# Designs tried in a protein design run: peptides against a protein of PDB entry 8RAJ. Part 10

Target 1, 54 residues: chain A of PDB entry 8RAJ
Amino acid sequence: LPAENEDPDKAVVDLHRSPPKTKDPDLTPSGIIAKVKAGDMTQETARELLLAMR

## One batch from the design tools (peptide; made by RFdiffusion4, then SolubleMPNN)

Design b1_p11_6_s4 (from b1_p11_6, 3 letters changed)
Fold by OpenDDE base, seed 5:
Structure b1_p11_6_s4 (fold): chain B 54 residues (1-54), chain A 11 residues (1-11)
Amino acid sequence: as target 1 above (54 residues)
Amino acid sequence: DAIEELEKLAA
């Protein structure tokens, strides 16, 4: 089976798994939006994160 | 607003 190239270094931010680290550039509003555009985050998860940061 | 920008991605 082709190993799905899950780039292990692209940690999908899961709001339910870990509290958002405020200093993580991937957890900035811009970083979250960038992950959605890249297909690395669902729109639903992104929405929940952005609401929690508001 | 980041949420507004996110909503625009689905359109």
Scores: peptide ipSAE 0.498, ipTM 0.880, DockQ to the pose 0.136
Fold by OpenDDE base, seed 3:
Structure b1_p11_6_s4 (fold): chain B 54 residues (1-54), chain A 11 residues (1-11)
Amino acid sequence: as target 1 above (54 residues)
Amino acid sequence: DAIEELEKLAA
C-alpha cells in the first residue's frame, strides 16, 4: 500500500492559499483547535481561521 | 463556541 506520505507541510492550513474545504478534517473548528493543542498552529492563526468560518 | 474554547487554551 503506498504510504500516502501526507506531506506534513500540506497539513499547514494557509489561509491565503487554500479555501477551507468543508471536507478537510484539519479545517474543522475541532481540527483547528486540535492543531493548536498539538503546537502545530498558533493561537492567532487559529483565531483568524475560526473567524473566517463563522 | 470554538473561539471561546480557543481563548481558554491560552489561560
Scores: peptide ipSAE 0.502, ipTM 0.882, DockQ to the pose 0.152
Fold by OpenDDE base, seed 2:
Structure b1_p11_6_s4 (fold): chain B 54 residues (1-54), chain A 11 residues (1-11)
Amino acid sequence: as target 1 above (54 residues)
Amino acid sequence: DAIEELEKLAA
């Protein structure tokens, strides 16, 4: 079976661990939307992040 | 609005 190489270097965004840093391009509103489109983030997590950034 | 765009992905 091809090992799904989960890239371990993918930044896991955890709202409970640290506040979103605006300096991280992956945590910008556009970056969050891009992760959802790529299937790398759930809509629910994205919604929570976006609300926290508003 | 990013939230609006997110909601469109669910539709």
Scores: peptide ipSAE 0.501, ipTM 0.882, DockQ to the pose 0.137
Fold by OpenDDE base, seed 1:
Structure b1_p11_6_s4 (fold): chain B 54 residues (1-54), chain A 11 residues (1-11)
Amino acid sequence: as target 1 above (54 residues)
Amino acid sequence: DAIEELEKLAA
């Protein structure tokens, strides 16, 4: 399995590889936006996550 | 909302 570039300190969410963990505190709308701003998540992934959460 | 905020990051 291709090693997901998991930042040991920050969960990188890739919807195309792994389903989002429902209990991940970083998967709040605010957390997702923060990850995008930090460059830790693509805007595309963030959009997909946010749409799935609506 | 969060989608709107995300869209602003692309502007």
Scores: peptide ipSAE 0.499, ipTM 0.881, DockQ to the pose 0.147

Design b1_p11_7_s1 (from b1_p11_7, 3 letters changed)
Fold by OpenDDE base, seed 1:
Structure b1_p11_7_s1 (fold): chain B 54 residues (1-54), chain A 11 residues (1-11)
Amino acid sequence: as target 1 above (54 residues)
Amino acid sequence: SVDDYMAEKLA
C-alpha cells in the first residue's frame, strides 16, 4: 500500500503521491530545500521536484 | 546532486 505522509504543521510532499502544484508554497525551490534540511523530504524526492521545475 | 544544488543556492 502506498505510504501516507502527514505532518500536523506542514504539508508533506510526495511526488509519487500527488502532482506538484505551482502555487504551493512548499513546492518552491526554497521550500523544497528547507524540507530536505529539516528532514521532511529526502534528497531524492527533492531532486525530482527541482528537476521538474526547470 | 541535491546537495550540490543546495550548496550552490545557499552559498
Scores: peptide ipSAE 0.494, ipTM 0.862, DockQ to the pose 0.234
Fold by OpenDDE base, seed 2:
Structure b1_p11_7_s1 (fold): chain B 54 residues (1-54), chain A 11 residues (1-11)
Amino acid sequence: as target 1 above (54 residues)
Amino acid sequence: SVDDYMAEKLA
């Protein structure tokens, strides 16, 4: 089976591990949406992050 | 969905 290689330069975002940091460019609303589109984040995780940013 | 959420917030 082909190995699914994760990009080691990309940080994993886990809301349950630590609060989101708005100064992190990957945790901006645009960054979150981009991760979902790329398949790097689930819809549910994105929803939780976006709600926490309100 | 996330797209639906964003559509709501940006409407």
Scores: peptide ipSAE 0.488, ipTM 0.865, DockQ to the pose 0.148
Fold by OpenDDE base, seed 4:
Structure b1_p11_7_s1 (fold): chain B 54 residues (1-54), chain A 11 residues (1-11)
Amino acid sequence: as target 1 above (54 residues)
Amino acid sequence: SVDDYMAEKLA
């Protein structure tokens, strides 16, 4: 099966696998919201991340 | 939802 080419410039975010790092620009509140707007993250995942950051 | 959360934080 052809391996799906993962974009190396896109960070895979999994709250249940790895805790978010505050210094990760992709995991700031604004970064999370931007990912949702870009279609790179579901609202549910974003919700969980944002709630964990409050 | 994300929108619900944001609405709460901005209230």
Scores: peptide ipSAE 0.487, ipTM 0.865, DockQ to the pose 0.171
Fold by OpenDDE base, seed 5:
Structure b1_p11_7_s1 (fold): chain B 54 residues (1-54), chain A 11 residues (1-11)
Amino acid sequence: as target 1 above (54 residues)
Amino acid sequence: SVDDYMAEKLA
């Protein structure tokens, strides 16, 4: 099966892999929600990130 | 939906 080429331009953010980058536009609350809507982030990961940002 | 989830978990 062709490996789904993860778009290298879309950083998948994992709270457990690396510290959140506040300068990353994809790590804003709106960016996180957008990733979930796009299927690029799980709801659980989004929850953890958003809670950590409160 | 994402909105429902956010309302449930982050409200």
Scores: peptide ipSAE 0.481, ipTM 0.866, DockQ to the pose 0.112

Design b1_p11_7_s2 (from b1_p11_7, 3 letters changed)
Fold by OpenDDE base, seed 5:
Formats: structure tokens, C-alpha cells, sequence
Structure b1_p11_7_s2 (fold): chain B 54 residues (1-54), chain A 11 residues (1-11)
């Protein structure tokens, strides 16, 4: 079965499971907001990540 | 809402 390459851009981000990858293009402020809009991140997680970047 | 969230981050 072809391993469904989970598009890393669509991975659910959990702040409590792994440290934020600052080099991950999906964890930029704009990337975080995009994930929330896509339903791939909760607003609460996004808030925590954005606050950690301040 | 997402719109409110966006507004807060952009303010």
C-alpha cells in the first residue's frame, strides 16, 4: 500500500508533544494561522505557539 | 471564531 505521504503541511501540531520547530516553514506565524484556517490546528494551540514566538 | 482570532493577532 503506498504509504500515504501525510503532507507535513497538513500535520496537526501539538505544542505539548514536541517543541516548536522554528525552522519548519509551517510554524511561522503565517503558517500557524493557515493551519488554524485549514482545521489542522486548534485556536488554543495557535495562540500558545504565537505567544511563545513573542 | 477564526476571524476574531485573526483580528487579535493582527491588532
Amino acid sequence: as target 1 above (54 residues)
Amino acid sequence: SVDEFMAEQLA
Scores: peptide ipSAE 0.101, ipTM 0.668, DockQ to the pose 0.121
Fold by OpenDDE base, seed 1:
Structure b1_p11_7_s2 (fold): chain B 54 residues (1-54), chain A 11 residues (1-11)
Amino acid sequence: as target 1 above (54 residues)
Amino acid sequence: SVDEFMAEQLA
């Protein structure tokens, strides 16, 4: 089983695993973009999350 | 790239 390398210091954001929470600081537009830049989120997931915030 | 992604979202 691929060890899901959950970075214990970072919340794993997966749109398909859990619905986005409005109070999650990692799910702000800026937080999402930062995750993409850090390589912690795919561009496609970021797109979906950002669209869901509209 | 991230830059291209941002450009696409802003278009």
Scores: peptide ipSAE 0.102, ipTM 0.660, DockQ to the pose 0.110
Fold by OpenDDE base, seed 4:
Structure b1_p11_7_s2 (fold): chain B 54 residues (1-54), chain A 11 residues (1-11)
Amino acid sequence: as target 1 above (54 residues)
Amino acid sequence: SVDEFMAEQLA
């Protein structure tokens, strides 16, 4: 069976990168908060990301 | 709410 290509491009969110103009729904304020609620992101990381969007 | 969370994080 062909190895399921686990999409290696888990977008490493570089906090120092200019906010991607990418309409990545996971990187919107709402998306970030959703990840925190889902337990997929720490509150501290979310805080840093939200501050970077200011 | 989203707004409340943002307010708490940005305060």
Scores: peptide ipSAE 0.100, ipTM 0.675, DockQ to the pose 0.167
Fold by OpenDDE base, seed 3:
Structure b1_p11_7_s2 (fold): chain B 54 residues (1-54), chain A 11 residues (1-11)
Amino acid sequence: as target 1 above (54 residues)
Amino acid sequence: SVDEFMAEQLA
């Protein structure tokens, strides 16, 4: 069963569980910011992702 | 806010 907090219609991003896929279109800087704005990602997770892409 | 977050990441 999918985790109760996971949305099967959306990509799940968890840096602490597994490395992110670098070619995921939702993991561009713009995509990350869009997820934060939509409330689908925390600012802390976004910060970590953006820093890892530098 | 999102704007503040962006500003912090770009500083």
Scores: peptide ipSAE 0.100, ipTM 0.665, DockQ to the pose 0.120

Design b1_p11_7_s3 (from b1_p11_7, 4 letters changed)
Fold by OpenDDE base, seed 4:
Structure b1_p11_7_s3 (fold): chain B 54 residues (1-54), chain A 11 residues (1-11)
Amino acid sequence: as target 1 above (54 residues)
Amino acid sequence: SVDEYLEEQLA
């Protein structure tokens, strides 16, 4: 049976919806940058998230 | 700055 690699439903990252969670791998600095590189996040959103983490 | 860092990492 082809293992349906169900890509786990990636958590929606929204700065205005909820504060970034440091324990969320998608909201770590590295995770944010990875999302931008993957085309899943804009550079502007990444900037805002990273600034909010300071 | 964060902007400079992003530019470097995302280029």
Scores: peptide ipSAE 0.143, ipTM 0.695, DockQ to the pose 0.589
Fold by OpenDDE base, seed 1:
Structure b1_p11_7_s3 (fold): chain B 54 residues (1-54), chain A 11 residues (1-11)
Amino acid sequence: as target 1 above (54 residues)
Amino acid sequence: SVDEYLEEQLA
């Protein structure tokens, strides 16, 4: 089975794996953008999340 | 739009 290479100390936002928790600071618009800039999120996922938050 | 916003912030 493919192992997920994730930092256990960081929240991973995966819209397709589980419903997002809006209380997660990583799901703020600024947090989402920061993740994209850091390379931790695709622009497409960010777009979907931001659209879902409207 | 969201796309425009992303383009502006991520450019």
Scores: peptide ipSAE 0.144, ipTM 0.697, DockQ to the pose 0.640
Fold by OpenDDE base, seed 3:
Structure b1_p11_7_s3 (fold): chain B 54 residues (1-54), chain A 11 residues (1-11)
Amino acid sequence: as target 1 above (54 residues)
Amino acid sequence: SVDEYLEEQLA
């Protein structure tokens, strides 16, 4: 049986637990906005992340 | 849009 590639649990981005890794391609400004549009991130979290990156 | 809002907050 083909091993069901369980998508690894996408690490929940938590600003209060660890600082955002700027090297994570999913946490670029474009990546953050994409997550919001996909419903995977709240707009407020996105705002906080983007503000922390500038 | 979310994009416009975020741009405004970061300006």
Scores: peptide ipSAE 0.135, ipTM 0.692, DockQ to the pose 0.122
Fold by OpenDDE base, seed 2:
Structure b1_p11_7_s3 (fold): chain B 54 residues (1-54), chain A 11 residues (1-11)
Amino acid sequence: as target 1 above (54 residues)
Amino acid sequence: SVDEYLEEQLA
């Protein structure tokens, strides 16, 4: 079975990076949830990001 | 809470 290749063109969300820009759709609460639903982010990472945005 | 929100949206 072909290994799931990470798309190198997709934005990477990193908790150790500078605070997210409000205009980045991938770093909004809705965008984070969408990534989890798409299988592009773990629920735990999403939790941590959302808590950091609180 | 965030956990509750995630559970609801990801269930």
Scores: peptide ipSAE 0.148, ipTM 0.699, DockQ to the pose 0.603

Design b1_p11_7_s4 (from b1_p11_7 with T1S E9K)
Fold by OpenDDE base, seed 5:
Structure b1_p11_7_s4 (fold): chain B 54 residues (1-54), chain A 11 residues (1-11)
Amino acid sequence: as target 1 above (54 residues)
Amino acid sequence: SVDEYMAEKLA
């Protein structure tokens, strides 16, 4: 079965792979939480991102 | 839930 590729517009953000993009709408607190709810981000990644934004 | 998790971690 072909691997389902992630939607490039909904890519998972990894704090350890690239610096956070402050102006990226998906990296706002609300955007991060939305990604977790959608299953597009782990809770741990979300935690790290949100804590780094404080 | 996500809300509970975020509230716990960010409190």
Scores: peptide ipSAE 0.492, ipTM 0.869, DockQ to the pose 0.113
Fold by OpenDDE base, seed 4:
Structure b1_p11_7_s4 (fold): chain B 54 residues (1-54), chain A 11 residues (1-11)
Amino acid sequence: as target 1 above (54 residues)
Amino acid sequence: SVDEYMAEKLA
């Protein structure tokens, strides 16, 4: 069976897929921004996440 | 505001 090599160092963050974890470092404002800068998250998704934290 | 925050960080 072809093993899909998922990068264990990358976490998929999707507001519509799973509820945000407040203790997840990838879901802090700085973590979200870092993902956008890295090209791992769209600006629109980041906007939605940041709005949800308001 | 969130808008200002996003404008600063995500522009």
Scores: peptide ipSAE 0.477, ipTM 0.864, DockQ to the pose 0.470
Fold by OpenDDE base, seed 1:
Structure b1_p11_7_s4 (fold): chain B 54 residues (1-54), chain A 11 residues (1-11)
Amino acid sequence: as target 1 above (54 residues)
Amino acid sequence: SVDEYMAEKLA
């Protein structure tokens, strides 16, 4: 399966599929929170990403 | 938890 997922509005981020990009605007703390809130990211994935951003 | 993090950041 491709590591990249696309959404017509936002890119789907999967930590286990594609490593986070430093300049990805969707991978800010607020962006991650927004994805979880929107149902586009699991809480577990968000946790892992947020922890990695410290 | 992520929920707690969100609660702190969004409160």
Scores: peptide ipSAE 0.493, ipTM 0.860, DockQ to the pose 0.231
Fold by OpenDDE base, seed 3:
Structure b1_p11_7_s4 (fold): chain B 54 residues (1-54), chain A 11 residues (1-11)
Amino acid sequence: as target 1 above (54 residues)
Amino acid sequence: SVDEYMAEKLA
């Protein structure tokens, strides 16, 4: 099966499938924004995550 | 959007 991730060492976050883990280093506000910039996360997912973290 | 969120939180 093709990998859904280009980098298997990077977390793919889907808030609607699994709750985010707060200890995930990629799930900081800056990490989330960086994922969007890199095209690894949608604007909508990022918004939902950021709102949940406030 | 992310930009909208940031704008709201920093306003």
Scores: peptide ipSAE 0.501, ipTM 0.870, DockQ to the pose 0.160

Design b1_p11_8_s1 (from b1_p11_8, 6 letters changed)
Fold by OpenDDE base, seed 4:
Structure b1_p11_8_s1 (fold): chain B 54 residues (1-54), chain A 11 residues (1-11)
Amino acid sequence: as target 1 above (54 residues)
Amino acid sequence: DGLAELEALAA
């Protein structure tokens, strides 16, 4: 199977890994909310991420 | 509302 079909833009966020200090706009509080609104993240995952960042 | 709670956590 060609390795081509993994959308490289899907950052798999490991919740158990120290949040990378990466200025990833998708992992900012605003970026997390935007993903939830877009249906790309569950509210539960967003809550866990936001609490971990606080 | 669950989204409103998340927005409050993000603020």
Scores: peptide ipSAE 0.586, ipTM 0.906, DockQ to the pose 0.749
Fold by OpenDDE base, seed 5:
Parts: C-alpha cells; sequence; structure tokens
Structure b1_p11_8_s1 (fold): chain B 54 residues (1-54), chain A 11 residues (1-11)
C-alpha cells in the first residue's frame, strides 16, 4: 500500500519561535483553523496562537 | 464546541 505521502513541508508551528518575517499561510487565523480541522494542530495550540495574534 | 470557539477567536 502506498505510504500516504505525508507532505514533508508541513510547517511545524513553534509557539515559542519569534514571529516569522515571512507571512506563513499556515500561521494566519484561517490557516490555523484549517490545521485544527485537518487534525494537524490541537485546539489548545490553536487557541494560544490565535490569542497571541490579537 | 471547541472549534466554534476557535473560529470566533479567529474572526
Amino acid sequence: as target 1 above (54 residues)
Amino acid sequence: DGLAELEALAA
């Protein structure tokens, strides 16, 4: 069975990392929500990120 | 629903 080609380019969101100078689409509010829906991010991590962006 | 709360926070 073909191993699900997990896209190796899944951006790991580090909550403690300095904000990237480049706009990472995965770090937008909509991108964060999309990751949660996809099961790629926990709700708690998403909450912390979204709060930090406000 | 936790997702709904996140969506509200993202808005």
Scores: peptide ipSAE 0.583, ipTM 0.906, DockQ to the pose 0.712
Fold by OpenDDE base, seed 1:
Structure b1_p11_8_s1 (fold): chain B 54 residues (1-54), chain A 11 residues (1-11)
Amino acid sequence: as target 1 above (54 residues)
Amino acid sequence: DGLAELEALAA
């Protein structure tokens, strides 16, 4: 089952498990940075997401 | 600083 991130505020995004949703507010560039700062995302995952969105 | 690099990518 695709892991629905049940808690949007603490959702851990795995690019290899679930593709990014362009309309997910937590997957905006600023949202990605916020997750890294919160320790909810690795820098490597963030880099991959940000590069894919550019 | 890896975070600063990410912030630059996000800009």
Scores: peptide ipSAE 0.580, ipTM 0.904, DockQ to the pose 0.736
Fold by OpenDDE base, seed 2:
Structure b1_p11_8_s1 (fold): chain B 54 residues (1-54), chain A 11 residues (1-11)
Amino acid sequence: as target 1 above (54 residues)
Amino acid sequence: DGLAELEALAA
């Protein structure tokens, strides 16, 4: 089965490199949680982002 | 668990 090409265009969210953009749908609180559940974000990164958005 | 804690932070 062809390895599902991980979409190389999945934006890597790095809080330390790029400040969170409040208008980015992938960086909403719900979007962050979704990424963690999908295994696309660590809990540590998610925690930092969520705290910064609070 | 850690996910539940994150969900609480996101609420």
Scores: peptide ipSAE 0.581, ipTM 0.905, DockQ to the pose 0.668

Design b1_p11_8_s2 (from b1_p11_8, 5 letters changed)
Fold by OpenDDE base, seed 2:
Structure b1_p11_8_s2 (fold): chain B 54 residues (1-54), chain A 11 residues (1-11)
Amino acid sequence: as target 1 above (54 residues)
Amino acid sequence: DAIAELEKLAA
């Protein structure tokens, strides 16, 4: 089976398009920071998520 | 603080 090239764009968390699931380990504060460092999330989106979690 | 850490990434 062709490895579904997970479109890296589909892995980008967009707060406005898809609300964060509390069960997503990638949506912990540390996970959010890690996504920004990896280029998988914008700093702006990360800021909004972190503020919402506060 | 995660927000503070995030802001440091932009510096």
Scores: peptide ipSAE 0.497, ipTM 0.881, DockQ to the pose 0.150
Fold by OpenDDE base, seed 1:
Structure b1_p11_8_s2 (fold): chain B 54 residues (1-54), chain A 11 residues (1-11)
Amino acid sequence: as target 1 above (54 residues)
Amino acid sequence: DAIAELEKLAA
């Protein structure tokens, strides 16, 4: 089966992984919200990330 | 507030 070209940039944000680098556009508040809108992140995960960044 | 914006997406 052709490996679905999972965009390597769609790194699932794992809260147990290294602290989000402030320079990662996907881990900014706006980036997190954009991922939720795109269906690439659950609302619950987004909430946890946003709370951790507060 | 980003959390408030997130909550609006579910409405």
Scores: peptide ipSAE 0.497, ipTM 0.882, DockQ to the pose 0.142
Fold by OpenDDE base, seed 5:
Structure b1_p11_8_s2 (fold): chain B 54 residues (1-54), chain A 11 residues (1-11)
Amino acid sequence: as target 1 above (54 residues)
Amino acid sequence: DAIAELEKLAA
């Protein structure tokens, strides 16, 4: 089975980095939830991000 | 609430 080309350019969200100036769709609440559903982010990381955005 | 939605994924 062809290995699903996991896009190597999945932006690693650094929790300690200053919020990106660009609207990264992966940094919206809906984008974060979508990443968790896709298995691309842990629930714990998502929780921390969502709390930081509140 | 996004956190509440996230918690529902913890099944």
Scores: peptide ipSAE 0.498, ipTM 0.882, DockQ to the pose 0.131
Fold by OpenDDE base, seed 4:
Structure b1_p11_8_s2 (fold): chain B 54 residues (1-54), chain A 11 residues (1-11)
Amino acid sequence: as target 1 above (54 residues)
Amino acid sequence: DAIAELEKLAA
């Protein structure tokens, strides 16, 4: 069964499983920072993503 | 620098 509790409007970001898509606005540096501010991403995950994009 | 901006959020 698809997990009933997945918000279809929220992009699941897993650096180790799903590499960031360059065209996904939620995975731009500004989008990542916005997710952290919203409490939708940990600072550690955001750091790893930003370092990978550097 | 986005990393520097991120680090400021933890302070």
Scores: peptide ipSAE 0.498, ipTM 0.881, DockQ to the pose 0.149

Design b1_p11_8_s3 (from b1_p11_8, 4 letters changed)
Fold by OpenDDE base, seed 1:
Structure b1_p11_8_s3 (fold): chain B 54 residues (1-54), chain A 11 residues (1-11)
Amino acid sequence: as target 1 above (54 residues)
Amino acid sequence: DDIAELEELAA
């Protein structure tokens, strides 16, 4: 089984695994966009998060 | 990835 190297230092926000914690600074709109720009989040996940925050 | 679309959603 390929050990998916979950880089423990990058909180991959998986919407299927944990509901967005409103207290996570990485889940601010700006934080979400920054993660996408960094390649740490897909555009699809970011879109779902941003819509859920409205 | 279209970042501009996400920026619009964040606004």
Scores: peptide ipSAE 0.528, ipTM 0.879, DockQ to the pose 0.670
Fold by OpenDDE base, seed 4:
Structure b1_p11_8_s3 (fold): chain B 54 residues (1-54), chain A 11 residues (1-11)
Amino acid sequence: as target 1 above (54 residues)
Amino acid sequence: DDIAELEELAA
């Protein structure tokens, strides 16, 4: 059976973790919006992240 | 909440 490579590197966005190093493309404003569009993040979580970055 | 609101918050 092909091992479903569940890519374990879905960086769990921990809202309580230290501010993302500005170098994580998944935690830029554009990266957050891209995750929502892909269905990988809820709009509510994205809103909270974007407000915390402002 | 919609994508347009998120885009405004990201600007």
Scores: peptide ipSAE 0.532, ipTM 0.880, DockQ to the pose 0.678
Fold by OpenDDE base, seed 5:
Structure b1_p11_8_s3 (fold): chain B 54 residues (1-54), chain A 11 residues (1-11)
Amino acid sequence: as target 1 above (54 residues)
Amino acid sequence: DDIAELEELAA
């Protein structure tokens, strides 16, 4: 089976990274929820990110 | 509903 090209450039959201200078659409609240729905982010990581954005 | 909790946090 062809290995699904897990795009290695799926922006690993580093929780310890300084707030991105650029508006990463993947780091918006809606983008985070979309990643969880897609199975690209764990609920726990999403929770931590959303709390950090408050 | 795990997604509903995240949606509440995102609001």
Scores: peptide ipSAE 0.530, ipTM 0.879, DockQ to the pose 0.746
Fold by OpenDDE base, seed 2:
Structure b1_p11_8_s3 (fold): chain B 54 residues (1-54), chain A 11 residues (1-11)
Amino acid sequence: as target 1 above (54 residues)
Amino acid sequence: DDIAELEELAA
């Protein structure tokens, strides 16, 4: 079975990490939605992030 | 997966 090459450079959003002080465009509400649509983030993780920044 | 809930939370 081909090992799913999980690209280690994919920014794993750790919910337990201190909120990034950096304006990472990938952590904006729109960026989170884009990651879910791309299959790069689960719906559950996205939900938790969006609730935390609301 | 339905993302409609997430889009509402992101608005």
Scores: peptide ipSAE 0.528, ipTM 0.879, DockQ to the pose 0.647

Design b1_p11_8_s4 (from b1_p11_8, 3 letters changed)
Fold by OpenDDE base, seed 5:
Structure b1_p11_8_s4 (fold): chain B 54 residues (1-54), chain A 11 residues (1-11)
Amino acid sequence: as target 1 above (54 residues)
Amino acid sequence: KDIEELEELAK
């Protein structure tokens, strides 16, 4: 059976990737916090993103 | 997870 590794296209927020021009709600401070709470983002990545937005 | 620290940074 082909394991459909549906890698959920989780918007991997990469700091080295050009910020998506689209207001990705996942890139808001609140969205970042939500991702960390959900286990979809590391605390370190979130910290770096939040600092970059400040 | 230190969510409290992140919440502070998000303000």
Scores: peptide ipSAE 0.517, ipTM 0.881, DockQ to the pose 0.694
Fold by OpenDDE base, seed 4:
Structure b1_p11_8_s4 (fold): chain B 54 residues (1-54), chain A 11 residues (1-11)
Amino acid sequence: as target 1 above (54 residues)
Amino acid sequence: KDIEELEELAK
């Protein structure tokens, strides 16, 4: 059976979720920008996340 | 809004 490449579960970044204690590389400022560039995150969500990190 | 704004916010 072809191993269905399970699309890596797109970690839905919940803005209301407590910041993960684990340094999720996808939640770094650079990771957020990379997701926007890839079309995996809206610019508005990225803006809110980046502001929350300040 | 351009991605440049996000890059500025990330600094």
Scores: peptide ipSAE 0.516, ipTM 0.878, DockQ to the pose 0.690
Fold by OpenDDE base, seed 2:
Structure b1_p11_8_s4 (fold): chain B 54 residues (1-54), chain A 11 residues (1-11)
Amino acid sequence: as target 1 above (54 residues)
Amino acid sequence: KDIEELEELAK
């Protein structure tokens, strides 16, 4: 079975790193939801991000 | 995965 090529260049959103640049499309509420749906982010991480943006 | 909770938080 072809190993799912995890694209190593996917920006891992780390809550403990730097405040999200507001211009990063991956850090918008819709972008966060999209990442969770794609399996690229855990629901728990997404929850924390969304709460921090609120 | 309960996406509905996250969608509510995103609003």
Scores: peptide ipSAE 0.511, ipTM 0.879, DockQ to the pose 0.659
Fold by OpenDDE base, seed 1:
Structure b1_p11_8_s4 (fold): chain B 54 residues (1-54), chain A 11 residues (1-11)
Amino acid sequence: as target 1 above (54 residues)
Amino acid sequence: KDIEELEELAK
């Protein structure tokens, strides 16, 4: 299987794989929305994160 | 799903 060239420098936040680092600036509500818009996060993952942050 | 829904959840 081709190893998906996940750029190791792109922190792909996957809630189901690893608990998110709470102090990551990319995990702010605005950062989450930005990741979705960039295609670096699924809408479902973003929804779950945003709900957990409320 | 819509980004607008996520923006609403982020408020």
Scores: peptide ipSAE 0.513, ipTM 0.878, DockQ to the pose 0.683

